# Designs tried in a protein design run: peptides against a protein of PDB entry 6TME. Part 79

Target 1, 324 residues: chain A of PDB entry 6TME
Amino acid sequence: NRLKRAYIALQAWKKAFYSDPFNTAANWVGPDVCSYKGVFCAPALDDPSVLVVAGIDLNHADIAGYLPPELGLLTDVALFHVNSNRFCGVIPKSLSKLTLMYEFDVSNNRFVGPFPTVALSWPSLKFLDIRYNDFEGKLPPEIFDKDLDAIFLNNNRFESTIPETIGKSTASVVTFAHNKFSGCIPKTIGQMKNLNEIVFIGNNLSGCLPNEIGSLNNVTVFDASSNGFVGSLPSTLSGLANVEQMDFSYNKFTGFVTDNICKLPKLSNFTFSYNFFNGEAQSCVPGSSQEKQFDDTSNCLQNRPNQKSAKECLPVVSRPVDCS
Target 2, 324 residues: chain A of PDB entry 6TME as posed
Amino acid sequence: NRLKRAYIALQAWKKAFYSDPFNTAANWVGPDVCSYKGVFCAPALDDPSVLVVAGIDLNHADIFGYLPPELGLLTDVALFHVNSNRFCGVIPKSLSKLTLMYEFDVSNNRFVGPFPTVALSWPSLKFLDIRYNDFEGKLPPEIFDKDLDAIFLNNNRFESTIPETIGKSTASVVTFAHNKFSGCIPKTIGQMKNLNEIVFIGNNLSGCLPNEIGSLNNVTVFDASSNGFVGSLPSTLSGLANVEQMDFSYNKFTGFVTDNICKLPKLSNFTFSYNFFNGEAQSCVPGSSQEKQFDDTSNCLQNRPNQKSAKECLPVVSRPVDCS

## One batch from the design tools (peptide; aimed at target 1 K126 S172)

Design b2_p29_1_s2 (made by RFdiffusion4, then SolubleMPNN; from b2_p29_1, 14 letters changed)
Fold by OpenDDE base, seed 4:
Structure b2_p29_1_s2 (fold): chain B 324 residues (1-324), chain A 29 residues (1-29)
Amino acid sequence: as target 1 above (324 residues)
Amino acid sequence: MLDELYEKARAKVREEFFAEHPQWAPYFP
């Protein structure tokens, strides 16, 4: 039966533990898997008279070990949360059998290897959190073909470019932060119709910001800080009617920060420090508004405190990148 | 900021899950 398969899976997993500091699996004994700590049973969707393992929550258990292939026997699991552990290795391909997977959180572990492509096999997946691991290589473009709502990729070793398929994503939140992504932000980004928050912090992204960013009318958080972006800010950013938090700090931007950007109706925080901007509208000056916070530190602005020296500014400002 | 995004997303998705499967709501913490 289904619980017997679950028992086999969970016992195999217990055997795969190298360390269990909190004795989380101490009660993982016997066939009554529904009594196991961190295991949640529910009536099966296809047969309410049958009890199945529907969820796993081992968050913050500090367990060292790996995920054995026998976990593929947990075919009824919809919620899988094992964050803040010390699991290592790769995500087993056998998890493709978990066709009800809805939330998958393996964040803050020691997983390695390429993007776990098994996540792409789950038809109902809405929440994917693989942050704070050692996943590497290219991001598969197919990730954005999924009907995901949340995609957390930050603090890994992903490299190469952001796929053009990003525009197909239905996600409301995507984090790319603290990886090794390179290249330009795809122009298709403007097609992300459900996007509320996107974070690019601390990558090797470069080039000009695409004008299509201005089409993200539902975005409330846009953070592109700590990259290698060049050129001026797109004038189309005036279209970000709902943006509250915007950060372009620690890049190589040049040009003038316009009134149309700083007067965005819902803008609460706008940080454009540590760039090479050579001008700003009065509405962009820190302290100019009680409702908005600005940071213009370490630019090439005249008559502003804490700016770069002329020696630092001249080589960059005199050679502006044309993004038109 | 990132932590807030995580919590918001988790709450939203969980709500959607229980809306889709209300019969499972009582079985999860």
Scores: peptide ipSAE 0.749, ipTM 0.974, DockQ to the pose 0.827
OpenDDE base, seeds 1, 2, 3, 5: peptide ipSAE 0.744, 0.748, 0.744, 0.747; ipTM 0.973, 0.974, 0.973, 0.974

Design b2_p29_1_s3 (made by RFdiffusion4, then SolubleMPNN; from b2_p29_1, 15 letters changed)
Fold by OpenDDE base, seed 3:
Structure b2_p29_1_s3 (fold): chain B 324 residues (1-324), chain A 29 residues (1-29)
Amino acid sequence: as target 1 above (324 residues)
Amino acid sequence: MLDELYEKALAKTRAAFFAEHPQWAPYFP
């Protein structure tokens, strides 16, 4: 009996709660698991006459505890959302039995350890949110072989380089923000055919931006702020026909910010502050447009307010990095 | 900005899910 297995799983989970401040699991009593708060049942896909647990939503329950291996008995769960709790430990490998997993959200918890590779076992996974945890180590290259639409990795402890396989990703949104990623952005990034939003904020990325970024025709948000990027902005950025939000602030960029970038047709916000740019086109000047917002603060620009001192600029500007 | 990305992505994914499994749409909030 599938509901019997679900009962075993949910009771094991309740036992794994250290604290339930809102008494979310207070009604988790008896075999009628479909009446449990945060548990959603539906007719099974393979047999509509059989009722199964199809979804879990314990968002914002502030529950402290861990995920026991018995959760692997919830074989019919497609939607699993437990964000904004205090769950700790690791994601159980037994969850590999949840072959219908479509949305997996464990964000804003206290999970630790390496990337939860069990997520790679789910053939139908489209939404992966593991942000705001303490996951660490390398990102497995295989994550981008998955037919995911959304990949939220931000605010963890991931390190090493971004896998070259990123170009294989079909994701529309990927967040790397606030980790410890290092190295260059892979040139294969330009092959992300479905990409709309990508965020690299607050890592240790470096090197030149790849020219292939200009091939991201569907990108509306590109944020590479708070890294160690060097060199000039690629001229190919003029190809970002749909970019609305672009942020290169808090890097070590040099050179001239061109009209071709600042006149992008959908550009709404372009922040390139806190770099070492030594020139900008008139179209890039803050206040030059009512439709576009620019920030050129703390660069090496002449005749602009709030710029770096000559002493700070000279050592960097005099030795521009050639990205050719 | 990141929160907005989350909401947008979730809505998109959920819509796709129900498109694939329309029979399950009535059973989720």
Scores: peptide ipSAE 0.778, ipTM 0.977, DockQ to the pose 0.859
OpenDDE base, seeds 1, 2, 4, 5: peptide ipSAE 0.773, 0.774, 0.776, 0.777; ipTM 0.976, 0.976, 0.977, 0.977

Design b2_p29_1_s4 (made by RFdiffusion4, then SolubleMPNN; from b2_p29_1, 15 letters changed)
Fold by OpenDDE base, seed 5:
Structure b2_p29_1_s4 (fold): chain B 324 residues (1-324), chain A 29 residues (1-29)
Amino acid sequence: as target 1 above (324 residues)
Amino acid sequence: MLDELYEKARAAARAAFFAEHPQWAPYFP
């Protein structure tokens, strides 16, 4: 039966623990898996008379170990949360059998290898959090073909370019931060119809920002700081009617920061420090507004404090990248 | 910032899950 399979899976997992400092699995004894700490049972969706393991929550257990293939026997699990542990290895392909997977959180662990493509096999997945691991390689384009609501990829070892399929994503939040992504932001980004928050912090992204960013009408957070972006800020950014937090700091942007950007109606914080901007509108000056906060530190602005030297500015400002 | 995004998204996902499967709401903390 289903609980028997769950028992096999959970006992295999317990054996895969190298360290359990809080003795989380101390009561993982016997066939009554529904009494196990961190295991949650519920009546099966297809047969309410049958009890099944519907969820796992081992968050913050600091468990060292790995995920054995027997976890694939937990076929009724829809919620899987094991963040803030020390699990290592790869996500087993056998998890493809968990066809009800809805929330998958393995963040803040020590997982390695390529993107866990098993996540692509889950038809009902809405929440994917694999942040703070050691996943590496390319991001599969298919991730953005899925009907996900949230995609957390930050603080890994992903590299290569961001797939152009990003425009197909239905996610409201996507984090790329602190990886090794390179290349340009795809122009298709403007087609992300549900996007509210997107974070690119601390990658190797480069090139000009695509004009299509201005089509992100629902975006409230846009952070592209700590990359290698060049050129001027797109004039189409004036279309970000709902942006509240915007950060372009620590790039190689040039040109003029316009009034149309700094006067965005919902803008609360706009950081464009540590670039090579050579001008800004009065509305962009820190202290010019009570409801908006700006940071123009370390640019090439005249008559502003804490700017770069002429020696540092001249080579870049005199050779601006044309993004047109 | 990132932690805030996580909490918001997690809460939203859980709410959506229970909206789709209200019968499971009583069995989760």
Scores: peptide ipSAE 0.691, ipTM 0.966, DockQ to the pose 0.864
OpenDDE base, seeds 1, 2, 3, 4: peptide ipSAE 0.664, 0.496, 0.516, 0.678; ipTM 0.962, 0.929, 0.934, 0.964

Design b2_p29_2 (made by RFdiffusion4)
Pose (drawn by RFdiffusion4):
Structure b2_p29_2 (pose): chain A 324 residues (1-324), chain P 29 residues (1-29)
Amino acid sequence: as target 2 above (324 residues)
Amino acid sequence: SDEFDDYINNLADTQRTESLEKYEEEVAS
């Protein structure tokens, strides 16, 4: 009995609810699971006459609990939204039985430990949001082999390198912000198809920017701020024909900012503050344009306000890194 | 910061909405 399996799974889950501030599971009684709050039923994909539990949505319920193995019984679920709860512990391995999983959002919870590799087992997975948890350790490179449209990893404790496999991703959005990733951005980044937004804010990345970034001609947001990148901006960045938001602030970049970048057609907000740039094109000057927003604070630029001192600048400016 | 959170949330909602629309089309077909 199919809905009985859903009943058992949801009752096992309610048992694990230690605190439910909004009494969200108050109506989770009896066998009519489709009437349970946050449970969404629909016709079976292969038979419109059969009723199935196809979705779970408890966004913003602030429930403290954990996900028990019995949730593996919800074999028809394709949508799982639990944003802003207090679900703790790990994602049960039994969730590999949810073979129709399409969109999995466990953002802003209390999950911990290694990357939830059960997500790699779902053949139809398109949306994966694990941001704002306590996941840590290495990132499984094979995650970029799945045909994910969106990958949200920001605000965890992930460490080590960006996988060389990143160029295989078909994702339109990827966030790595606020982890402890280290090393260089892989040269394969230029092979990412469908990429529109990529956010690296606040990691421990370094090395020079790969010239292959310039191949991302559909990118609208490229934010590499608050890392440790060195070298000059690659001249290949003129290929970012669609970039709208570009932020390289808080790095160790040196050299010139040219109009090759500052005159990009759709570029509207270009922040390169807190680096070691010693020259900029006139078109790159903040306050100079009514359409484009620039920010050059704390660089090594003559005749500009709030720059670094000459004392701090000369050691770094006179020793540029050979990107080789 | 609040601005960053708002951005990420809005981005995630947008992506989520687009994903759901595609899923509805696949189920309808």

Design b2_p29_2_s1 (made by RFdiffusion4, then SolubleMPNN; from b2_p29_2, 21 letters changed)
Fold by OpenDDE base, seed 5:
Formats: C-alpha cells, structure tokens, sequence
Structure b2_p29_2_s1 (fold): chain B 324 residues (1-324), chain A 29 residues (1-29)
C-alpha cells in the first residue's frame, strides 16, 4: 500500500515535468518505484519488513516543472534533495504529511511566494536549504523555534526585519546573504549557543551592531559585509575567542579599530574596508602580522594607501552615530 | 560571486557530513 501511494505521487510528479534534459525520469515506468532513478527505498522505521520510499535525490537534473500536491503521498520520505533544477511555483502544503522529513533541499530552483511554512510543520527537520530561489515576504519567527542544525536562506527576496527569536536557534550555521532584510540585528543574537557561522552579506541591514555579538563564543565565521551598519565596532567583539573570518566591509562604520579586536587569538582574516573608520591600532595594519590578513582599504585613515578623500570622509566622520 | 558560491557549497557539504556522522553515532548507541 505504501509503495502504491508512492507510485501515484511519482507518476503525478513526472506529469508535472515540462522538461527533463537528461531523461532522469525515463525509467519512471511501472510499479517498482524503488528502481526509479533518484528514488531510494529503505525498511520502514515502524516495520522493518516493509520497504518504503525514504529518499529523493534529483540534484543537478536541470528539470523544469512544479511540485504537485500528490507529493504529499510520499509519507515515508526523510531525505528530499532536488537542488539545481528549474522547478517553479510554490511548495505544496500537502508536504505536511511527510512527518519524517529530516533534510529538505530545494536550493537553486525557481520557487516563488512566501516562506514555505509547511517546513515549520516537520517535527524532526534538521537541515533546511531554500537558497537561490525567489521566495519573498517576511521570515516567520517560528523558524528559529525549530531544532535545526543548518538554515540556508541566502539569495532570495526575503524582506522585513530579522526575527528576535533568532536567539532561540540551536543552528550552527545560518545564512541570510543576498536578501532584502532590513532593520537592526536583534540583541538576542548573543543567545545562539551553537552558532559557528553566520552570514549577513548584501542586505539592507542598518543601525548599530549589538554588543551581544561578543557572546558568540563558538563563532568561527562572522560576515556582515555590504549593509548599512553605522557607529563603532562593539568593544565586546574582543570576546570572540574562536573567530577566524570576520568581514565588516562595505558599510558605514566609524570610529577606531582597536587592538582587542585585531589581536583575537584565532583570527585569520579581518576585512573592514570600504567604511569610514578614522583610526586603527598598529596590530590592525595590513602586513603587521604574518599569520593574520587585514584589509583597511577605502576608509578615512591617515597615512594609509587607498583611502577616501577628505570630501567623502568629513560629512560622515564629523557626525558619528552614538551607539551607547 | 564565485567565491561566495564555493563557500556556501563547502558549508553545505560540511553540515550534511556532520548530520550523517551524528546519525551514525546514534544508531551505534
């Protein structure tokens, strides 16, 4: 019965293909769905004597089409990987029936509409990748209530603010890059106890960086480049004991880059170029360290090469934003 | 950029490998 339901679902999906350049679904014929290319069967968790469809892998198939509602019949699927295709439309709400969903990857497709809230219904979800699509609107706060290990949201059309619930996340990796997020980074960010890598590149984020970033003891990569951040770098950044890669380039930061930041024990690369910094410690100067790489290009620094003109600097440096 | 794309792909691979390793440990327990 379970494999019959899977057959119905997979045949409906095949009919929803507009183009299959590599003929991936050419062998999707007959009741033996476990022989289908990209379909993987395993013993059911509730009955090891029963074979079920446990995984889908159609990565890099360049298939054009959509996800039909009948995919909700694949109730035993735990792994769903369909990246690097040309699937369009929305993620069907019928996928709420896939209660075993563990890894969901629809990255590099043509999906549109709001955040796929059906992902919030999966109790065991650990990996969510929806990057490189056309998802839009608000990010639901509930995403960070999930016990996710990794959240990939980059290269979409998401807008509005980052939810304050981010501090509840247990994820080690979160990507926000190349969206339309606006407002400030929530102060609750410091509560992300498992965070290793976070990327904010290329958004409309603004305001001062919260002091609570310094509480991210496990972070190895922190990239906030290409935004509208203002003010000085928080002194609490000296608490980032494990940071290796740090990028604040292409913002509107002002003030002095301190020794306490540039002497972080695990720091390998620190880029603070294309800002309005008016001073830096000797330890921050490119070439001052053999084991660390710095970039101070296009700031308001004295006696350094490739800096902004006085005309560009004076209006900003003379009116520093007070973050206190 | 191509560098960013490579970063995200590597990051994805690392995360999937970690998840796989964790599952293997749980099954062995």
Amino acid sequence: as target 1 above (324 residues)
Amino acid sequence: SSEEEEYFENLKKEQLDKIKAELAKERAA
Scores: peptide ipSAE 0.513, ipTM 0.882, DockQ to the pose 0.643
OpenDDE base, seeds 1, 2, 3, 4: peptide ipSAE 0.250, 0.232, 0.435, 0.017; ipTM 0.830, 0.827, 0.859, 0.455; seed 4 fails the geometry check

Design b2_p29_2_s2 (made by RFdiffusion4, then SolubleMPNN; from b2_p29_2, 18 letters changed)
Fold by OpenDDE base, seed 3:
Structure b2_p29_2_s2 (fold): chain B 324 residues (1-324), chain A 29 residues (1-29)
Amino acid sequence: as target 1 above (324 residues)
Amino acid sequence: SSEDEKYFEETAKKKREEILKKLAEERAK
């Protein structure tokens, strides 16, 4: 039966633990898997009279070990939360059998290898959190074809370009931060109809920001800091009617920061420090508003404190990149 | 940064709770 399969899986997993400092699996004894700490049972979807393992929550257990292939026997699991552990190795392909997977959180572990493509096999997946691991290589474009609501990829070793398929994403939150992504932000970004928060912090992204960013009417957080972006800020950013947090710091932007950006109605924090902006509207000046916070530090602005020297500014400002 | 870590943690928590609620609603049908 299903619980017997779950027992086999969970015992195999316990055997795969190298360290269990909080003795989380101490009670993982006997056939009554529903009594196991961190194991949650519920009526099966196809037969309410049958009890199945529907969820795993081992968050913050500091367990060292790996995920054995026998976990594929947990076919009724919809919630898999094992963040803040010391699990290593790769995500088993056998997890493809977990067709009910809805939330998959393996964040803050020691997983390695390429993007776990098994996640692409889960038809009902809505939440994918693989942040703070050592995943590497290219991001498969198919990830954005999925009907995900949240995608956390930050603090890994992903490289290459951001897929053009990003525009197909239904996600409200996507994090790319602290990887090795390169190239331009795809113009298709403007098609992300449900996007609220997107973070590109600390990558190797470059080029001009696409004008299509201005189509992200529902975005509340847009952070593109610590990259290699060039050119002027798109005038279409005036369309970000709901943006609250915006960060373009630590790039190579040039030009003038306009009123249309700084007067965005929901803007609470706008950081554009450590660039090569040569002008800003009065509405962009730090301290000009009690409701908004601005940071214009280390640009090429006249009559502002803590700016770059003329020697640093002139070579860049005199050769602005034309993004038109 | 530590601030980033806090942001990601809180954002993930919020989204997880929202999604879990949706799952519960779907299972109730």
Scores: peptide ipSAE 0.561, ipTM 0.914, DockQ to the pose 0.962
OpenDDE base, seeds 1, 2, 4, 5: peptide ipSAE 0.558, 0.547, 0.019, 0.556; ipTM 0.908, 0.910, 0.507, 0.912

Design b2_p29_2_s3 (made by RFdiffusion4, then SolubleMPNN; from b2_p29_2, 21 letters changed)
Fold by OpenDDE base, seed 3:
Structure b2_p29_2_s3 (fold): chain B 324 residues (1-324), chain A 29 residues (1-29)
Amino acid sequence: as target 1 above (324 residues)
Amino acid sequence: SQAELERFEKLAEEKKKKILEELEKERAA
């Protein structure tokens, strides 16, 4: 019965293919769905004597088409990987029936519409990758209530602010890069107890960096480049004991870059170029260390190469934003 | 950029591997 349902689903999906350049679905014929290319079967969790479709892997198949509602019949699927295709439309709500969903990767496709809220219905979801699509609108706050380990949202059309619920997230990796997020980074960010990597690149974020960032003791990568952040770097950044890659470039930061930041024990790369910093400690100077790489280009630093003109610096440096 | 693409791809693959290992452990338990 389960394989019969899977057959119906997969045949409906094949019918929904507009183009299959590599003939991936050429062998999708007959009732033996477990022999289908990209379809993986396993014993059912509730009955080991029953074989079910547990995984789909159509990565890099360059398939054009859409996801039909019949995919909801694949109720035993835990792994759904269809990245690097040309699937369009929306994620079907019928996928809510896939209660075993563990990894959902639809990255690098042509999906549109709001955030696929069906992902919120999956109780066991650990990996969500929807990057490189055209999803738009607000990010639902509930996404961070999920026990996700990885959340890839980059390269979409998401708008609005980062939800305050981010502090509830147990994710080790979260990417916001290349969207249209605005507002401040929530102070609750410091509560992300498992966070290793967070990327905010290329949004419309603004305001001061919250002091609570310094509480992210497990973070190894923190990239906030290409935004509209202002003020001085928080002194609490000295608490980032495990940060290796840190990027604050292409913002509107001011003030002094301190030794406490540049001497972080695990820091290997610190980029703070294209800001309005008016001073830096000796430990922050590019070339001062063989173990660390720094970039201080295009700031308002004295006696350093490739800095902004006095004309460009004066209006900003003379009016520093107080983040206290 | 291409560099960013590669970075994200690498990161995703690494995490996917770890998550899969956890899934296997859970199923074996």
Scores: peptide ipSAE 0.358, ipTM 0.861, DockQ to the pose 0.934
OpenDDE base, seeds 1, 2, 4, 5: peptide ipSAE 0.021, 0.101, 0.017, 0.049; ipTM 0.550, 0.613, 0.500, 0.500; seed 2 fails the geometry check

Design b2_p29_2_s4 (made by RFdiffusion4, then SolubleMPNN; from b2_p29_2, 16 letters changed)
Fold by OpenDDE base, seed 4:
Structure b2_p29_2_s4 (fold): chain B 324 residues (1-324), chain A 29 residues (1-29)
Amino acid sequence: as target 1 above (324 residues)
Amino acid sequence: SKEEEEYFENLAKKQREEIEKKLKEERAA
C-alpha cells in the first residue's frame, strides 16, 4: 500500500517534468518504484517487514518541471535531495505529510514564492538547504525555533530584518548571503551556542555590530562583508577564540582596528578592506605575521598603500558613529 | 563568485555528511 502511494506520487512527478535531459526518469515505469533511478527504499521504521521509499536523490539531473502536490504521498521520505535542477513554482504544502523529513535540499533551482513554511511542519528536520533560488519575502521567525543543524538561505530574495529568534537556533551553520536583509544583526546572535559558521555577505544590513558577537566561542567563520555596517568594531570580538576566517570588508566601519582582534589565537584570515578605518595596530598590518593574512586595502589608514583619498575619508571619518 | 559558490557547496556537503553519520549511528543503537 505504501509503495502504491509512492508509485502514484512518482508518476505524477514524472508527468510534471518538462525536460529530463539525462533521461533520469526513463526507468520510472511500473510498480517497482524501488528500482527507479534516484529513488531509494528502506525498511519502514514502524514495520521492518515493509519496504518504503525513504529517500529521493535527483541531484544534478538538470530536470525542468515542478513539484506536484502528489509528492505528499511519499510519507516515508526522510531524505529529499533535488539540487541543481530547474524545478520551478512553489514547494507544495502537501509535503507537510512527510513527517520523517530529515534533510531537505532544493538548492540551485528556480523556486519562487515566500519561504516554504512547510519546512516548519517537519519535526525531525536537521538540514534545510534552499539556497540559489528565488524565494522572497520575510524569513519566518519560527525557523530558528527548530532543532536544525544547518540552514542555507543564501542567494535568494529574502527581505526584511533578521528575526530576533536567531539566538534560539541550534544550527552550526547559517547562511544569509546575497539576499535583501535589512536592519541590524540582532543582539540575540550571541546566544547561538552551536554556531560555527555564519555568512551575511551582500545584504542591506546596517547599524552597529552587536557586542554579543563576541560570545560566539565556537564560531570559525564570520563573514559580514558587503553590507552597510557602521561604527567601530566591537572590542568584545576578542572573545572569538576559535575564529579562523573573519571578513568585514565593503562596509562603512570607522575607528581603530585593535591588537586584541588581530591577535586572536585561531585567526587565519582577517579582511577589513574597503571601509573607513583610520588606524590599525601593528599586528593588523598585512605581512606582520606569517601565520595570519590581513587585508587593509581601501581604508583611511596613514602610511599604508592603496588607501582612500582624504577627500573620500574626511566626510565619513569626521562623523563617527557612536555605537556605545 | 565562483569561490563563494564552492564554499557553500563544500559546506553543505560537509554538513550533510555529518548529519547522515549521526543518523546512522542513532539507527544502529
Scores: peptide ipSAE 0.628, ipTM 0.922, DockQ to the pose 0.855
OpenDDE base, seeds 1, 2, 3, 5: peptide ipSAE 0.619, 0.621, 0.612, 0.621; ipTM 0.918, 0.918, 0.917, 0.921

Design b2_p29_3 (made by RFdiffusion4)
Pose (drawn by RFdiffusion4):
Structure b2_p29_3 (pose): chain A 324 residues (1-324), chain P 29 residues (1-29)
Amino acid sequence: as target 2 above (324 residues)
Amino acid sequence: SLLDEVYNRAKERLAQDPTYQKLSNALIR
């Protein structure tokens, strides 16, 4: 009996609810699972006459609990939204049985430990949001082999390198912000198709920017701030024909900021503050344009306010890194 | 914030996906 399996799964889950501030699971009684709050039923994909539990949505319920293995019984679920709860522990391996999983959002919870690799087992997965948890360790490179449209990893404790496989991703959005990733951005980044937005804010990345970034002609947001990148901005960045927000602040970049970048057509907010740039095109000057917003604070620029001292600048400015 | 805006934009795009529409529109509310 199909809905019985859903009943067991949801009752096993309620048992694990230690605190439910909004009494969200108060009506989770009896066999009519489709009437349970946060449970969404629909016709079966292969038979419109059969009723199935197809979605779970407990966004913002602030429930402290954990996900028991019995949730593996919800075999018809394709939508799983639990943003802003207090669900703790790990994602049960049994969730590999949820073969219709399409969108999985466990953002802003209390999950911990290694990347939830059960997500790699879902053939229809398109949206994966694990941001704002305590996931840590290496990132499974094969995650960029899945045909994900969105990958949100920000605000975890992930470490080590960005996988070389990142160029295989078909994602329109990828966030790595606020982890402990290290090393260089892979040269394969130029092979990412469909990419519109990529955020690296606040990691431990270094090395020079790969010139292959310039191939991302559909990118609208490129934010590499608060890392440790060195070298000059690649002249290939003129290929970012669609970039709207570009932020390289808080790095160790040196050299010139040219109008090759500052006059990009759709560029509206260009922040390159807190680097070691010793020259900038006139068109790159903040306050100079009514359409474009620039920020050059704390660089090594003559005749500009709030720059680094000459004492701090000359050692770094006179020793540019050979990107080789 | 930027990360919230990126998330919202990703959600807007996902709402236009035919597969997602099929799944979400069939939900009984």

Design b2_p29_3_s1 (made by RFdiffusion4, then SolubleMPNN; from b2_p29_3, 14 letters changed)
Fold by OpenDDE base, seed 4:
Structure b2_p29_3_s1 (fold): chain B 324 residues (1-324), chain A 29 residues (1-29)
Amino acid sequence: as target 1 above (324 residues)
Amino acid sequence: SLLDKIYEKAKERRSKDPEYQEIVDRLLR
């Protein structure tokens, strides 16, 4: 009996709660699991006459505890939302049995360990949100082989390089922000045909930006701020026909910020402050447009306010990195 | 924040997805 298995799972989970400030699981008593707060039942896909647990929503419950292995018995769950709690430990491998998983949201918790590879086993997964946790180690390349729409990885402890497989991703949004990723952005990034938003904020990324970024025709947000990028901005960025928000601030970029970038048709905000740019087109000057906002603060620009000193600029500007 | 806005945009896209709507409708019936 599927509901009996669900009962076992949910009771094991209740037992795994250290604190339930809002008494969310207070009514988690008895065999009628479909009446449990945060538990949603529906007719099974394979047999409409059978009622199964198809969804969990414990968002914002402030529950402290862990995810026990018995959760693997919830084999009919398609939506698993437990964000904004205080769950700790690792994601159980037993969740591989949840083959109908469509959305997995464990964001804003205290999970630790490596990337939850169990997510790779879910064939129908479209939405993965593991942001604001303490996941660590490398990102498995296989994550980008999946037909995901949204991949939220920000605010974790991930390290190593970004996989080359990123170009295979069909995701509309990927967040790498506030991790420990290192190395270069893969050239394959230009193959992300469905990409709308990508953020690399606050990592240890370095090297030159790949020219292939200019192939991201659907991207509306591109933020690479607070990294160690070097060299000039690729001229191919003129191909970002739909970019609205672009941020390259707090890097080590050099060279000239060109007119063809600043005149991008949908560009509303372009921040390139706190770099070592030694020139900019008039179209890039803050205040030059009423429709666009620019920030050129703390570069090596002449005749602009709030720039770096010659002493600070000279060592970097005189030794430009060749990205060709 | 920017990240919050991005998250909200993603949720908006999700809400318009027919497959997602089918799943939600199933749960709310």
Scores: peptide ipSAE 0.687, ipTM 0.964, DockQ to the pose 0.708
OpenDDE base, seeds 1, 2, 3, 5: peptide ipSAE 0.684, 0.685, 0.669, 0.686; ipTM 0.963, 0.963, 0.961, 0.964; seed 2 fails the geometry check

